Peptides against a protein of PDB entry 4Y8H. Designs and how they scored, part 37

Target 1, 222 residues: chain A of PDB entry 4Y8H
Amino acid sequence: TTIVGVKFNNGVVIAADTRSTQGPIVADKNCAKLHRISPKIWCAGAGTAADTEAVTQLIGSNIELHSLYTSREPRVVSALQMLKQHLFKYQGHIGAYLIVAGVDPTGSHLFSIHAHGSTDVGYYLSLGSGSLAAMAVLESHWKQDLTKEEAIKLASDAIQAGIWNDLGSGSNVDVCVMEIGKDAEYLRNYLTPNVREEKQKSYKFPRGTTAVLKESIVNICD

## One batch from the design tools (peptide; aimed at target 1 C31 G168)

Design b2_p27_2_s2 (made by RFdiffusion4, then SolubleMPNN; from b2_p27_2, 15 letters changed)
Fold by OpenDDE base, seed 4:
Structure b2_p27_2_s2 (fold): chain B 222 residues (1-222), chain A 27 residues (1-27)
Amino acid sequence: as target 1 above (222 residues)
Amino acid sequence: PKVISITLAKPPPPKKIPDSVGDFGAP
């Protein structure tokens, strides 16, 4: 997996690749690694797929309840705290590595969370097996005061670095843009750089293609 | 009734899909 987050002048962008793996096997070529916690708070997940999805859904439900009880829009720091406390309680046994981002009445926020419940803050972040490939791009091209378009480009280039160089990353780029004063823009398959070509051959063989090695006819009635 | 037993050439074993939980690339 390659997941990234990038802050820009008026918001935050997160992006992810779309490969799921089971050891050396590609399990899914076009999975979704971007999860909605609330309308304006999204999360990118790395680690165990089921744990990342389950923990984000659980916290998303609790954030919705909290928002209703408080009559307030959810805050990214509230989601961060709930995720952190939950993951810490399970002492790293929940294999969720998360980039949490969003906009709220206090502004735009970008955080990372590790499975043991540690948290980081940054203007740009990367996680997953492709994180070093992504970080090489981020460190080379990040600047202060990015525009929305520059941040989307930077995030997508960082994900592509993972797609091309990390075995655990591949297929497509998903993007979610959270801009202050706007709805979240979820761009599923924003880039599709790995469209499969037409199959040159069919592996449908006629009946009888498999060699018969032995035949025996047995009468079972007298 | 006749039972016909036919031994076919064994296809190569499918690559075992590891029983591992789907990973988004564990760090």
Scores: peptide ipSAE 0.061, ipTM 0.382, DockQ to the pose 0.421; fails the geometry check
OpenDDE base, seeds 1, 2, 3, 5: peptide ipSAE 0.056, 0.056, 0.035, 0.051; ipTM 0.360, 0.388, 0.292, 0.356; seeds 1, 2, 3, 5 fail the geometry check

Design b2_p27_2_s3 (made by RFdiffusion4, then SolubleMPNN; from b2_p27_2, 14 letters changed)
Fold by OpenDDE base, seed 4:
Structure b2_p27_2_s3 (fold): chain B 222 residues (1-222), chain A 27 residues (1-27)
Amino acid sequence: as target 1 above (222 residues)
Amino acid sequence: PRVVSRTLAKPPPPKKIPDSVGDFSAP
C-alpha cells in the first residue's frame, strides 16, 4: 500500500493506490483504500483490509451520533481521538494504519494513526509499504502554500512512486479532496496508468496438448 | 463404510493492504 496526505492553502488531499495482496498474490487490482468517516472527513488505510474498513465504519457511525447529539459538524480531532483510543485498547491487534484528513469549522486537518494508537501531525504524510517511495517524492517537491491543483499533483506523483517501486502497491490512484467551504470530492480512479493491452496470444490449447504420463481410474461407488 | 479423509487446507491469508515493506506473509 501507498497512502498519502497533503495539506494545501484551503484544504487537504488524501490519495491511495488500489492494490490488495494475500501473501505473494494480488487479491484485488482495484481495491478502494479511501473511506468516508463523515461527509467532510475521510481516511486512507494500510494494514489489514478488513480492520481498516471496520474501524473506520465504527468510528464513522459514532461520529454521526456525536454530531447529532451535539448539533455540530464533526471535527477531525474527534475522529482522531476516537480512532486512537479504540486502536490503543486493542494493543495493535487491529491492523489499521490510517491517514485521517478533513475539513471542519476549525479548519483543515491532516493526521496519521498507527495500529498501537500513536498519532502524528504534518503538512504531508505517507504510510504503507510504499511510504518511503512516496516520501522521496514529497520531500523533493513539497512547498508551503500549495494550491489545490499542486497538492493533487504532488499526492498523485507520490502514489505513483509507490505503484512503480513498491511490490505492495499498484494499479490506480484514488484521490479525495476536502476543501474548506466545499463538499468533499472523491475521485475514484483519478489515474489509471496500468490499463492492460489486449493479449497477443490465445491460451486455449487443443485437447491432448499436455501428454498424459499415467491414468488411474478408481471406482468410488460401492 | 467409506472413510472420506478430508484434509482441510489452512484458510487463505487475510486480505492485506501492506503497511510495511515485507508485510507479505500471512499471520
Scores: peptide ipSAE 0.149, ipTM 0.553, DockQ to the pose 0.073
OpenDDE base, seeds 1, 2, 3, 5: peptide ipSAE 0.038, 0.062, 0.042, 0.135; ipTM 0.384, 0.422, 0.397, 0.549; seed 2 fails the geometry check

Design b2_p27_2_s4 (made by RFdiffusion4, then SolubleMPNN; from b2_p27_2, 14 letters changed)
Fold by OpenDDE base, seed 1:
Structure b2_p27_2_s4 (fold): chain B 222 residues (1-222), chain A 27 residues (1-27)
Amino acid sequence: as target 1 above (222 residues)
Amino acid sequence: MKVKKVTLAKPPPPKKIPSSIGDFSAP
C-alpha cells in the first residue's frame, strides 16, 4: 500500500493506490483505500483491510452522533482523538495505519495515526509499504503554498512512485480533495496507468488442435 | 484390459505479456 496526504493553500488532498495483497498474491487490483468518516473528513488506510474499514466506519458513526449532540460540524481533531484512543485500547492488535484529513470550521487538517495510537502532524505525509517511494517524491517536489492542482499532481506522482517501486502497491490512483468552503471531491480511479491491453488472440481452440505425437495400446490388467 | 495411451504435443509457452512497469503518465 501507498497512501499520502498533502496540504495546499485552501485545503488538503489524500491519495492511495488500489492494490490489495495476501502475502505474495494480489487479492484485489482495484481496492478502495479512501474512507469517508464524515462528508468533509476522509482517511486513507494501510495495514489490515478489514480493520481499516471497520475502525473508520465505527468512528464515522460516533462522529455523526457527536455532531448531532453538539450541534456542530465534525472536526478532524475529534476524529483523530477517537481513532487514537480506540487503537491504543487495542494495543496495536487493530492493524489500522491511517492518514486522516479534512476541512472543518477551524480550517484544513492533515494527520497520521499508527496502530498503537501514536499520531503525527505534517504538511505532507506518507504511510504503507510504498511510503519511502512516495516520500522521495514528496521531499523532492513539496513546497509551501501549493495550489489545489499542484497538490493533486504531487499526491498522484507520490502514489505512482509507490505503484512502480513497491510490490505491495499497484494498479490505480484514487484521490480525495477537501477544499475549504466546498464539498469533498472523491476521484475514484483518478489515474489508471496499469490498464492491460486487449488480448490479441482467443484461447478457444478447435477440438483436435493438439498434435498426437505417439499412440500405444497398453494392457493395464493382467 | 487394453487402454490406448496417447502422447500429446506440449503446448507452447504462454505469451510473455509485457509488465506495465514504465508508464509514468503524471497529469
Scores: peptide ipSAE 0.096, ipTM 0.424, DockQ to the pose 0.176
OpenDDE base, seeds 2, 3, 4, 5: peptide ipSAE 0.103, 0.103, 0.095, 0.093; ipTM 0.526, 0.502, 0.512, 0.485; seeds 2, 3, 4 fail the geometry check

Design b2_p27_3_s2 (made by RFdiffusion4, then SolubleMPNN; failed a check: the pose's geometry; its pose is not in this set)
Amino acid sequence: AEAERAAAEAAAAEAAAAALAALPILY

Design b2_p27_3_s3 (made by RFdiffusion4, then SolubleMPNN; failed a check: the pose's geometry; its pose is not in this set)
Amino acid sequence: DAEAAAEAARLAAEAAAAALAALPVLY

Design b2_p27_3_s4 (made by RFdiffusion4, then SolubleMPNN; failed a check: the pose's geometry; its pose is not in this set)
Amino acid sequence: AKEEEERRRKEEAEAAAKALASLPILY

Design b2_p27_4 (made by RFdiffusion4)
Pose (drawn by RFdiffusion4):
Structure b2_p27_4 (pose): chain A 222 residues (1-222), chain P 27 residues (1-27)
Amino acid sequence: as target 1 above (222 residues)
Amino acid sequence: SPVSYGATPEDGEEIARQVEELEEELE
């Protein structure tokens, strides 16, 4: 996985590739690694796939209940605190590596969370197996006072460095933009640079090619 | 083994080794 987060003028953007691996095998060519914790707090996850999805939904659920109880819009630091205390309690056995970002009444925020529970603050961040390829791009091209468009280009360029140069990353680029005072825009498959070429031949078989021993109608009714 | 999104650069190196071994077995 390659995932990134980049701050800009009036908010924050996060991005991720879309490859899932089981060993050397690509298990999923187009999985979503960008998760909604709340409408304006989004999370990019790397590590154990089920852990990142489960820990993100659990905290997302508790944030919703907390938002209703307090009659307030949720803050990113709450998701950060809840996630880090949960992951710390599990001593690194829940393998979730997260970049948490969003906007709230306090402003715009960008954080990263490692599985043992430590958290970091920054204007640009990258995690996952492709993090070094992405960081090399971020360290080369990031500057203070990015516009929204520059931040989106820098984030997807960082993801692309992971797609091309890291065997743990591939396929597409997902992006989510959280700008202050506006709805968060989730850009699923923002870039699709790895479209399979047309196959040389159709392998549709002549009907009857497969030998059959029996048939029967299956009762799915009541 | 579970599906992994890769958590660190060390995972990337491991995956590279595993891809190389699989290519050799297929040859």

Design b2_p27_4_s1 (made by RFdiffusion4, then SolubleMPNN; from b2_p27_4, 14 letters changed)
Fold by OpenDDE base, seed 4:
Structure b2_p27_4_s1 (fold): chain B 222 residues (1-222), chain A 27 residues (1-27)
Amino acid sequence: as target 1 above (222 residues)
Amino acid sequence: GPVSLGGTPEDGEEIKKLKAEAAKKAA
């Protein structure tokens, strides 16, 4: 798994790959790793699929109840606290690693939670088996005051780095955008990099020619 | 076994090892 979160000027983006595994075997090529806690609070999950799903559903239900009782939009920090307390109670026996993100009346938020209940905060985060590959992209290209589009691109590029470099990651890129003052945009299969575009029929390339699909020259000096 | 999403980089390395072992057995 590769999961990422990226803050931008007016919100937060989370993204995930769609591969699940059972030992050395690919179990699912299109697993959904982005989970809705509330309409404007989403999480990305890594670790054990069952544990990740169970914990996010439980907290989602509790947040919904809390929102109904308080007549208030749920806060990301409330979801974070509930998740943290739950994971801490089980002392790592729940194999859930989460990036929690959202928007609320206090602004945009991005957090991570480890299986033992430790939390982190940042402008960009990565978790999962592909997290190192993703983080290399994030650290290289993150800047302050990202636009929504730049953040989506950065998040998707980071996930793709995981897909290409981590055997536990693969297939598609899912994205969820949470912008202040808007509804959340869940972009299921935002990228499908392994969908071979129908071979442009005329690959009459001579035997031994490697087609360069796209060359981007990034000037490192600017 | 349980479906894994690969929680940590160590999980990724374990998956790599398991795949390499499986490839050796198939070969």
Scores: peptide ipSAE 0.051, ipTM 0.523, DockQ to the pose 0.778
OpenDDE base, seeds 1, 2, 3, 5: peptide ipSAE 0.027, 0.036, 0.035, 0.043; ipTM 0.443, 0.469, 0.486, 0.476; seeds 2, 3 fail the geometry check

Design b2_p27_4_s2 (made by RFdiffusion4, then SolubleMPNN; from b2_p27_4, 14 letters changed)
Fold by OpenDDE base, seed 1:
Structure b2_p27_4_s2 (fold): chain B 222 residues (1-222), chain A 27 residues (1-27)
Amino acid sequence: as target 1 above (222 residues)
Amino acid sequence: GPVSLGGTPEDGERLKELVKKAKELEE
């Protein structure tokens, strides 16, 4: 997985790859890793797609209720706090990494949550197995006062770096743009790079190592 | 096994448990 967040002059962009894995097997080439908490607050998650979606739905419902009671638009920090509380309450070494981002009346926000409960704040963030490759791109090209278009490009380039350099990342790039004063724009499959079958760089496995890289596509047809 | 989005299979299971418990508490 590669997930990133990038702040720009008037909002925040998050992006993710679409590969899911089941052990050593690619389970889905087009898994959605961006989830809506509220209309203007989204997260990118590691873990199971179903679980991340369920958590985001639960938190989303609570935020909506809270918003109704307080007559205030949902705040990203509230979502962050709720996520942290839920993650901590169950003491699980949940190695879940989340990027939480959005816009609210206080501005644009970008946070990450680590499994240990630590939160980071930044203008750009990357998480997942492809995070190092993504971060290299972000650190190289991020600048202050990015435009929306520049931020989308930067985020997508960072995800692509993860896709190309991390076996746990792959296929498409999803993007969600949250701009102040506008509706969130969820750009599903913003990029569908024909990942040329990376020619299996012949990992010269030392003589005698059986390359068990059998990609079995298990079609779970119910 | 659970489909992982960048965590270990164990992380996925833990997340499932977390979600389950969270739902039970709200309910």
Scores: peptide ipSAE 0.027, ipTM 0.535, DockQ to the pose 0.205
OpenDDE base, seeds 2, 3, 4, 5: peptide ipSAE 0.025, 0.024, 0.042, 0.031; ipTM 0.536, 0.545, 0.456, 0.582; seeds 2, 3, 4, 5 fail the geometry check

Design b2_p27_4_s3 (made by RFdiffusion4, then SolubleMPNN; from b2_p27_4, 11 letters changed)
Fold by OpenDDE base, seed 5:
Structure b2_p27_4_s3 (fold): chain B 222 residues (1-222), chain A 27 residues (1-27)
Amino acid sequence: as target 1 above (222 residues)
Amino acid sequence: MPVSLGGTPEDGERIKELKKKLEEELK
């Protein structure tokens, strides 16, 4: 997996690859690794697929209840704290590594969470097996005051670095853009750089290509 | 094996070792 988050001048973008694996086997070529916690708070998950989905759904439900109870829009820091406390309680047994991002009444936010419940903050972040490939791109091209378009490009280029160089990453680029004052823009399969072309040759031979060399009829009834 | 979204090899081994230690402590 390669997941990234990038802050820009008026919001935050997260992106992910779409490969899932079972050891040496590609389980899904086009899995979704971007999860909605709330309408304006999204996360990208690495680690165990079931754990990332289950924990984000659990916290998403609790954030909705909290929002209704408090009569307030959900905050990214509330989601961060709930995820952190939950993951810490299970001492890293829940294999969820998350980049959590969003917009709320306090602004735009970008955080990372590790399975043991540690948290980081930054203007750009990467996680997963492709994180070093992604970070090489981010460190080379990140600048302050990115536009939305520059941030989407930077995030997608960083995911592509994982797709091309990390065995655990592949296929497509998914993007979610969270801009202040707008709805979240989820761009499923924003880039599809690995569409397989039609095979130039076929090994399907016409019927009758194999000659019958010998025939024998055997009665198997007494 | 569970469906993995790929961790760093170091993180994978570290997690495996931590899971093993925790399983031993929970016996």
Scores: peptide ipSAE 0.083, ipTM 0.463, DockQ to the pose 0.283
OpenDDE base, seeds 1, 2, 3, 4: peptide ipSAE 0.078, 0.081, 0.079, 0.098; ipTM 0.454, 0.448, 0.447, 0.467; seeds 1, 2, 3, 4 fail the geometry check

Design b2_p27_4_s4 (made by RFdiffusion4, then SolubleMPNN; from b2_p27_4, 13 letters changed)
Fold by OpenDDE base, seed 2:
Structure b2_p27_4_s4 (fold): chain B 222 residues (1-222), chain A 27 residues (1-27)
Amino acid sequence: as target 1 above (222 residues)
Amino acid sequence: GPVSLGGSPEDGEKIKELKAEEEEKLK
């Protein structure tokens, strides 16, 4: 799997490939890895398919209930907290790696969650078996003040890098765009690249990319 | 086994290894 998130000037984009595997076997060529938590909060999932689906459905249900009770639009940080707490409770027994993104009354947000409950914040993130290839593209081409279109392209390019370089990634690119003041736009099979022969396009890293400081909020309990 | 989406780069390497092993068994 390759999953990515990219913030842009007015929102956030997440994207995923569509390959699922069972060991060395391709189980599905068109697996949906983007999950709706709420209308404006979506997740991309990597790890165990059943676990990613189960956890996102659970949190989605709880967020829906909470939204109904409060009569407020759900917050991404609330979803993040619920997901984090759930994954932390199971201490890696749930094999879910998530990129959580969305828009809410406080703005646009992009987070990642690892199976043990650690979280990261960034303007761009990648997870999954293809994450390194995706990150190479993101680091090379990310800039401040991306437009929606630039962010979609960047996310899609990053997923394609995963597809080309990771055996766990493949087939199509799904995209979900969450823009402030708009409905979420789920673009199923946004790209359906023909099974071209795996030309390993050596992504030459341009030399001058500024290290985006991944602020890992490690709550070091002193 | 469970359907895996590959959660980490290490999972990708494992898939690569498993594929290589299968290709060797088919020869």
Scores: peptide ipSAE 0.294, ipTM 0.807, DockQ to the pose 0.680
OpenDDE base, seeds 1, 3, 4, 5: peptide ipSAE 0.027, 0.039, 0.012, 0.271; ipTM 0.429, 0.481, 0.326, 0.802; seed 1 fails the geometry check

Design b2_p27_5 (made by RFdiffusion4; failed a check: the pose's geometry)
Pose (drawn by RFdiffusion4):
Structure b2_p27_5 (pose): chain A 222 residues (1-222), chain P 27 residues (1-27)
Amino acid sequence: as target 1 above (222 residues)
Amino acid sequence: AAELQATLNEETLTALEEAAEEGKIMD
């Protein structure tokens, strides 16, 4: 996986590739690694796929209940605290590596969380197997005072460095923009630079090619 | 630069194979 987060003028953007791997095999060519913790707090996850989804949903569920109890919009530091204390309790056995970003009444925020529970703060971040390819781009092109469009280009360029140069990353680029005072815009498949070429031949078989021993109607009714 | 890139890809592949042996899918 390659995942990034980049701050800008009035908010924060996160992006991710869409490849899932089981060993050298591509298990999923288009999985979503961008997760909604709350409407304006989003998370990009890398590591063990089920862990990143489960830990994100659990904290997202508790944040919703907390938001209802307090009659307040959720804050990113709450998701950060809850996630880091949960991951620390599990001593690194829950393999979730996260970039947490969002906007709240306090402003816009960008964090990363490692599986053992440590957290980091920054204007640009990258995690996953493609993190070095992405960081090389971020360290080359990031500057203070990015516009929203510049931040989106820088984030997707960083993901693309992971798609092309990292065998653990591929397929598409997903993006989510969280800008202050506005709804978060989730851009699923923002870039699709790896469309399969047209196949040379159709492998549709003549009907009856497969030998059949028996048939029967299956009862799915009551 | 090409040698470093090849090393990084070998390390990534090893790590993915180890995770696969444990029955895990990696994102």

Design b2_p27_5_s1 (made by RFdiffusion4, then SolubleMPNN; from b2_p27_5, 15 letters changed; failed a check: the pose's geometry)
Amino acid sequence: SAAELAAHNERVLAALEAAAARGLIVV

Design b2_p27_5_s2 (made by RFdiffusion4, then SolubleMPNN; from b2_p27_5, 16 letters changed; failed a check: the pose's geometry)
Amino acid sequence: MEEELEEHNKRVLKALEEAAKKGLIVV

Design b2_p27_5_s3 (made by RFdiffusion4, then SolubleMPNN; from b2_p27_5, 15 letters changed; failed a check: the pose's geometry)
Amino acid sequence: SAAEQQRHNELVLAALLEAAAQGKVVV

Design b2_p27_5_s4 (made by RFdiffusion4, then SolubleMPNN; from b2_p27_5, 18 letters changed; failed a check: the pose's geometry)
Amino acid sequence: SAAALEEHNKRVLAALEAAAARGLVVV

Design b2_p27_6 (made by RFdiffusion4)
Pose (drawn by RFdiffusion4):
Structure b2_p27_6 (pose): chain A 222 residues (1-222), chain P 27 residues (1-27)
Amino acid sequence: as target 1 above (222 residues)
Amino acid sequence: VEEIREREQHGNLALKAKKELEAALEE
């Protein structure tokens, strides 16, 4: 996995590749690694796939209840605190490595969370097996006072460095833009640079090619 | 980075199969 987060003028953008691996095998060519904790707080996850989804949904559920109880829009630091205290309690056994970003009444925020529970603050961040390829790009091209468009290009360029140079990353680029005073825009498959080429031949078989021993109608009714 | 990569190398096929099953049950 390669995932990133980049701050800009009036908000924050996060991006991720879409490859899932089981050893050397690509288990999923197009999984979403960008998760909605609340409408304007999004999360990119790397590590154990089920852990990142489960821990993100659990905190997302408690944030919703907390938002309703307090009659307030949720803050990123609350998601940060709840996620880090949960992951710390589990001593690193829940393998979630997260970049948490969003906008709230306090402003725009960007954080990272490691599985043992430590958190970091920054204007640009990268996690996952492709994090070094992405960081090399971020350290080369990031500057203070990026526009929204520059931030999106820098984030996807960082993801692309992980897609091309890291065997743990591939396929597509997902992006989510959280800008102050506006709805968060989730850009699923923002870039699709790895479209499979047309196959040389159709392997559709002549009907009857497979030998059958029996048939029967299955009762799915009541 | 290596630890993260090691973690990513496990449980993904099972999770994908579970998700395909759930999508089929919604049809």

Design b2_p27_6_s2 (made by RFdiffusion4, then SolubleMPNN; from b2_p27_6, 18 letters changed)
Fold by OpenDDE base, seed 2:
Structure b2_p27_6_s2 (fold): chain B 222 residues (1-222), chain A 27 residues (1-27)
Amino acid sequence: as target 1 above (222 residues)
Amino acid sequence: TAAIAALESTGSLELVKEREEAAKLLE
């Protein structure tokens, strides 16, 4: 997996690759690793697929309840706190590694969470087996005061570095853009750089392609 | 993985391996 987050001047973008694996097997070529916690708070997940999905759904539900109870729009820091406390409680046994990002009444936010419940903050972050490949791109090209378009490009370039250089990453780039004052823009398959060409050959061979080497008729009756 | 560790605690290495092979990972 390669997941990234990048802050820009008026919001935050997260991106992910779309490969899932089972050991040496590609289990899904086009899985969704971006999860909605709330309308304006999204996360990208690495680790155990079921755990990333389940924990984000659980916290998403609790964030909605908390929002209703407090009469406040959901905050990224609330999601962060709920996630980290939940993960810490399970001592890394929930295999979720998350980049959490969003916009709320306090501004734009970008965090990461590890399975044991540690958290980081940054203007750009990467996680997953492709994180080093992604970080090489981020460290080379990140600057302050990125535009939305520059941030999307940077995030997508970082994911592509994972796609090309990490065995655990592959296929497509998914993007979610969370800009202050706007709805979240989920761009499923924003890039599809690995579309296979049409198969040139067919396994439908002409009749008679397989030679009959020997034929025998055996009478089984007396 | 944690699922494997939990299963290891239940004592069957074979079951752990089988579940490891069955687990979808977002590595």
Scores: peptide ipSAE 0.169, ipTM 0.536, DockQ to the pose 0.065; fails the geometry check
OpenDDE base, seeds 1, 3, 4, 5: peptide ipSAE 0.114, 0.117, 0.142, 0.126; ipTM 0.475, 0.486, 0.523, 0.476; seeds 1, 3, 4, 5 fail the geometry check

Design b2_p27_6_s3 (made by RFdiffusion4, then SolubleMPNN; from b2_p27_6, 15 letters changed)
Fold by OpenDDE base, seed 4:
Structure b2_p27_6_s3 (fold): chain B 222 residues (1-222), chain A 27 residues (1-27)
Amino acid sequence: as target 1 above (222 residues)
Amino acid sequence: VAEIAARESTGSAELVAKRKAEAAALL
């Protein structure tokens, strides 16, 4: 996985690749790694796929209840605290590594969370097996006062570095943009740089293309 | 018999743990 978050002047962008793996096997070529906690709070997940989805759904449900109870829009720091406390309780056995981002009445926020419940703050962040490839792009091209368009480009370039250089990352770029005073823009398959060309040959052969040289029927029950 | 069953159970548990870790979809 390669996941990134980038703050810009009026909000935050998160992005992810779309590969899921099971050891050496590509399990899914176009999985979704961006999860909605609330309408304006999204996260990107790395680590165990089931744990990232389940923990974000659980906290999303509790954030909705908290929002209704308090009559307030959800805050990113509330989601961060709930995720942190939950992950810490399970001592890193919930394999969720999250970039949590959003907009709320207090502004735009970007955080990371590790499986043991530690949290970081930054203007740009990367996690997953492709995080070093992504961070090389971020460190080279990040500047203060990014526009929305510059931040989307920087995030997508950082994900592409993971797609090209990390075995655990691949296929497409998903993006979610959270701008102050707007709805969140979830851009599923924002980039699709790995569309396969048409196969030059069909490998469907007629029956009998390979000759049977010998047949033997063995009854095992006699 | 009991030692072979214990070694097969520990080897099976490590193999099952390794297969479970390999069977978990990673992101």
Scores: peptide ipSAE 0.333, ipTM 0.687, DockQ to the pose 0.041; fails the geometry check
OpenDDE base, seeds 1, 2, 3, 5: peptide ipSAE 0.314, 0.319, 0.315, 0.306; ipTM 0.669, 0.675, 0.671, 0.663; seeds 1, 2, 3, 5 fail the geometry check

Design b2_p27_7 (made by RFdiffusion4; failed a check: the pose's geometry)
Pose (drawn by RFdiffusion4):
Structure b2_p27_7 (pose): chain A 222 residues (1-222), chain P 27 residues (1-27)
Amino acid sequence: as target 1 above (222 residues)
Amino acid sequence: AAAAKAAQLAALATLQAESLATGTIFD
């Protein structure tokens, strides 16, 4: 996986590739690694796939209940605290590596969470197997006072460095933009630079090619 | 640069071996 987060003028953007791997095999060519914790707090996950989804949904559920109890919009530091304390309790056995970002009444925020529970603050961040390819781009092109468009280009360029140069990353680029005072815009498949070329031949078989021993109608009714 | 790239590939190969041993899918 390659995932990134980049802050800008009036908010924060996160991005991710879409490849899932089981060993050297590509298990999923188009999985979503961007998760909604709350409407304006989004998370990008790398590591064990089920852990990143489960830990994100659990904290997302508790944040919703907390938002209802307090009659307040959720804050990113709450998701950060809840996630880090949960991951610390599990001593690294829950393999979730997260970039947490969002906007709230306090402003815009960008964090990263490692599986053992440590957290980091920054204007640009990258995690996953493609993180070095992405960081090389971020360290080359990031500057203070990015516009929204510049931040989106920098984030997807960082993801692309992971897609092309890291065997653990591939397929597409997902993006989510969280800008202050506006709805978060989730851009699923923002870039699709790896479309399969047209096949040379159709492998549709003549009907009856497969030998059949028996048939029967299956009762799915009551 | 070539040594750094080779280290990255070795680290990815270790992770791929772990994935096959445990049956776990990684994002």

Design b2_p27_7_s1 (made by RFdiffusion4, then SolubleMPNN; from b2_p27_7, 17 letters changed; failed a check: the pose's geometry)
Amino acid sequence: MEEERRARLERLAALYAKALATGEVLV

Design b2_p27_7_s2 (made by RFdiffusion4, then SolubleMPNN; from b2_p27_7, 19 letters changed; failed a check: the pose's geometry)
Amino acid sequence: MAAELEARRKRLEALYRRALETGVVLV

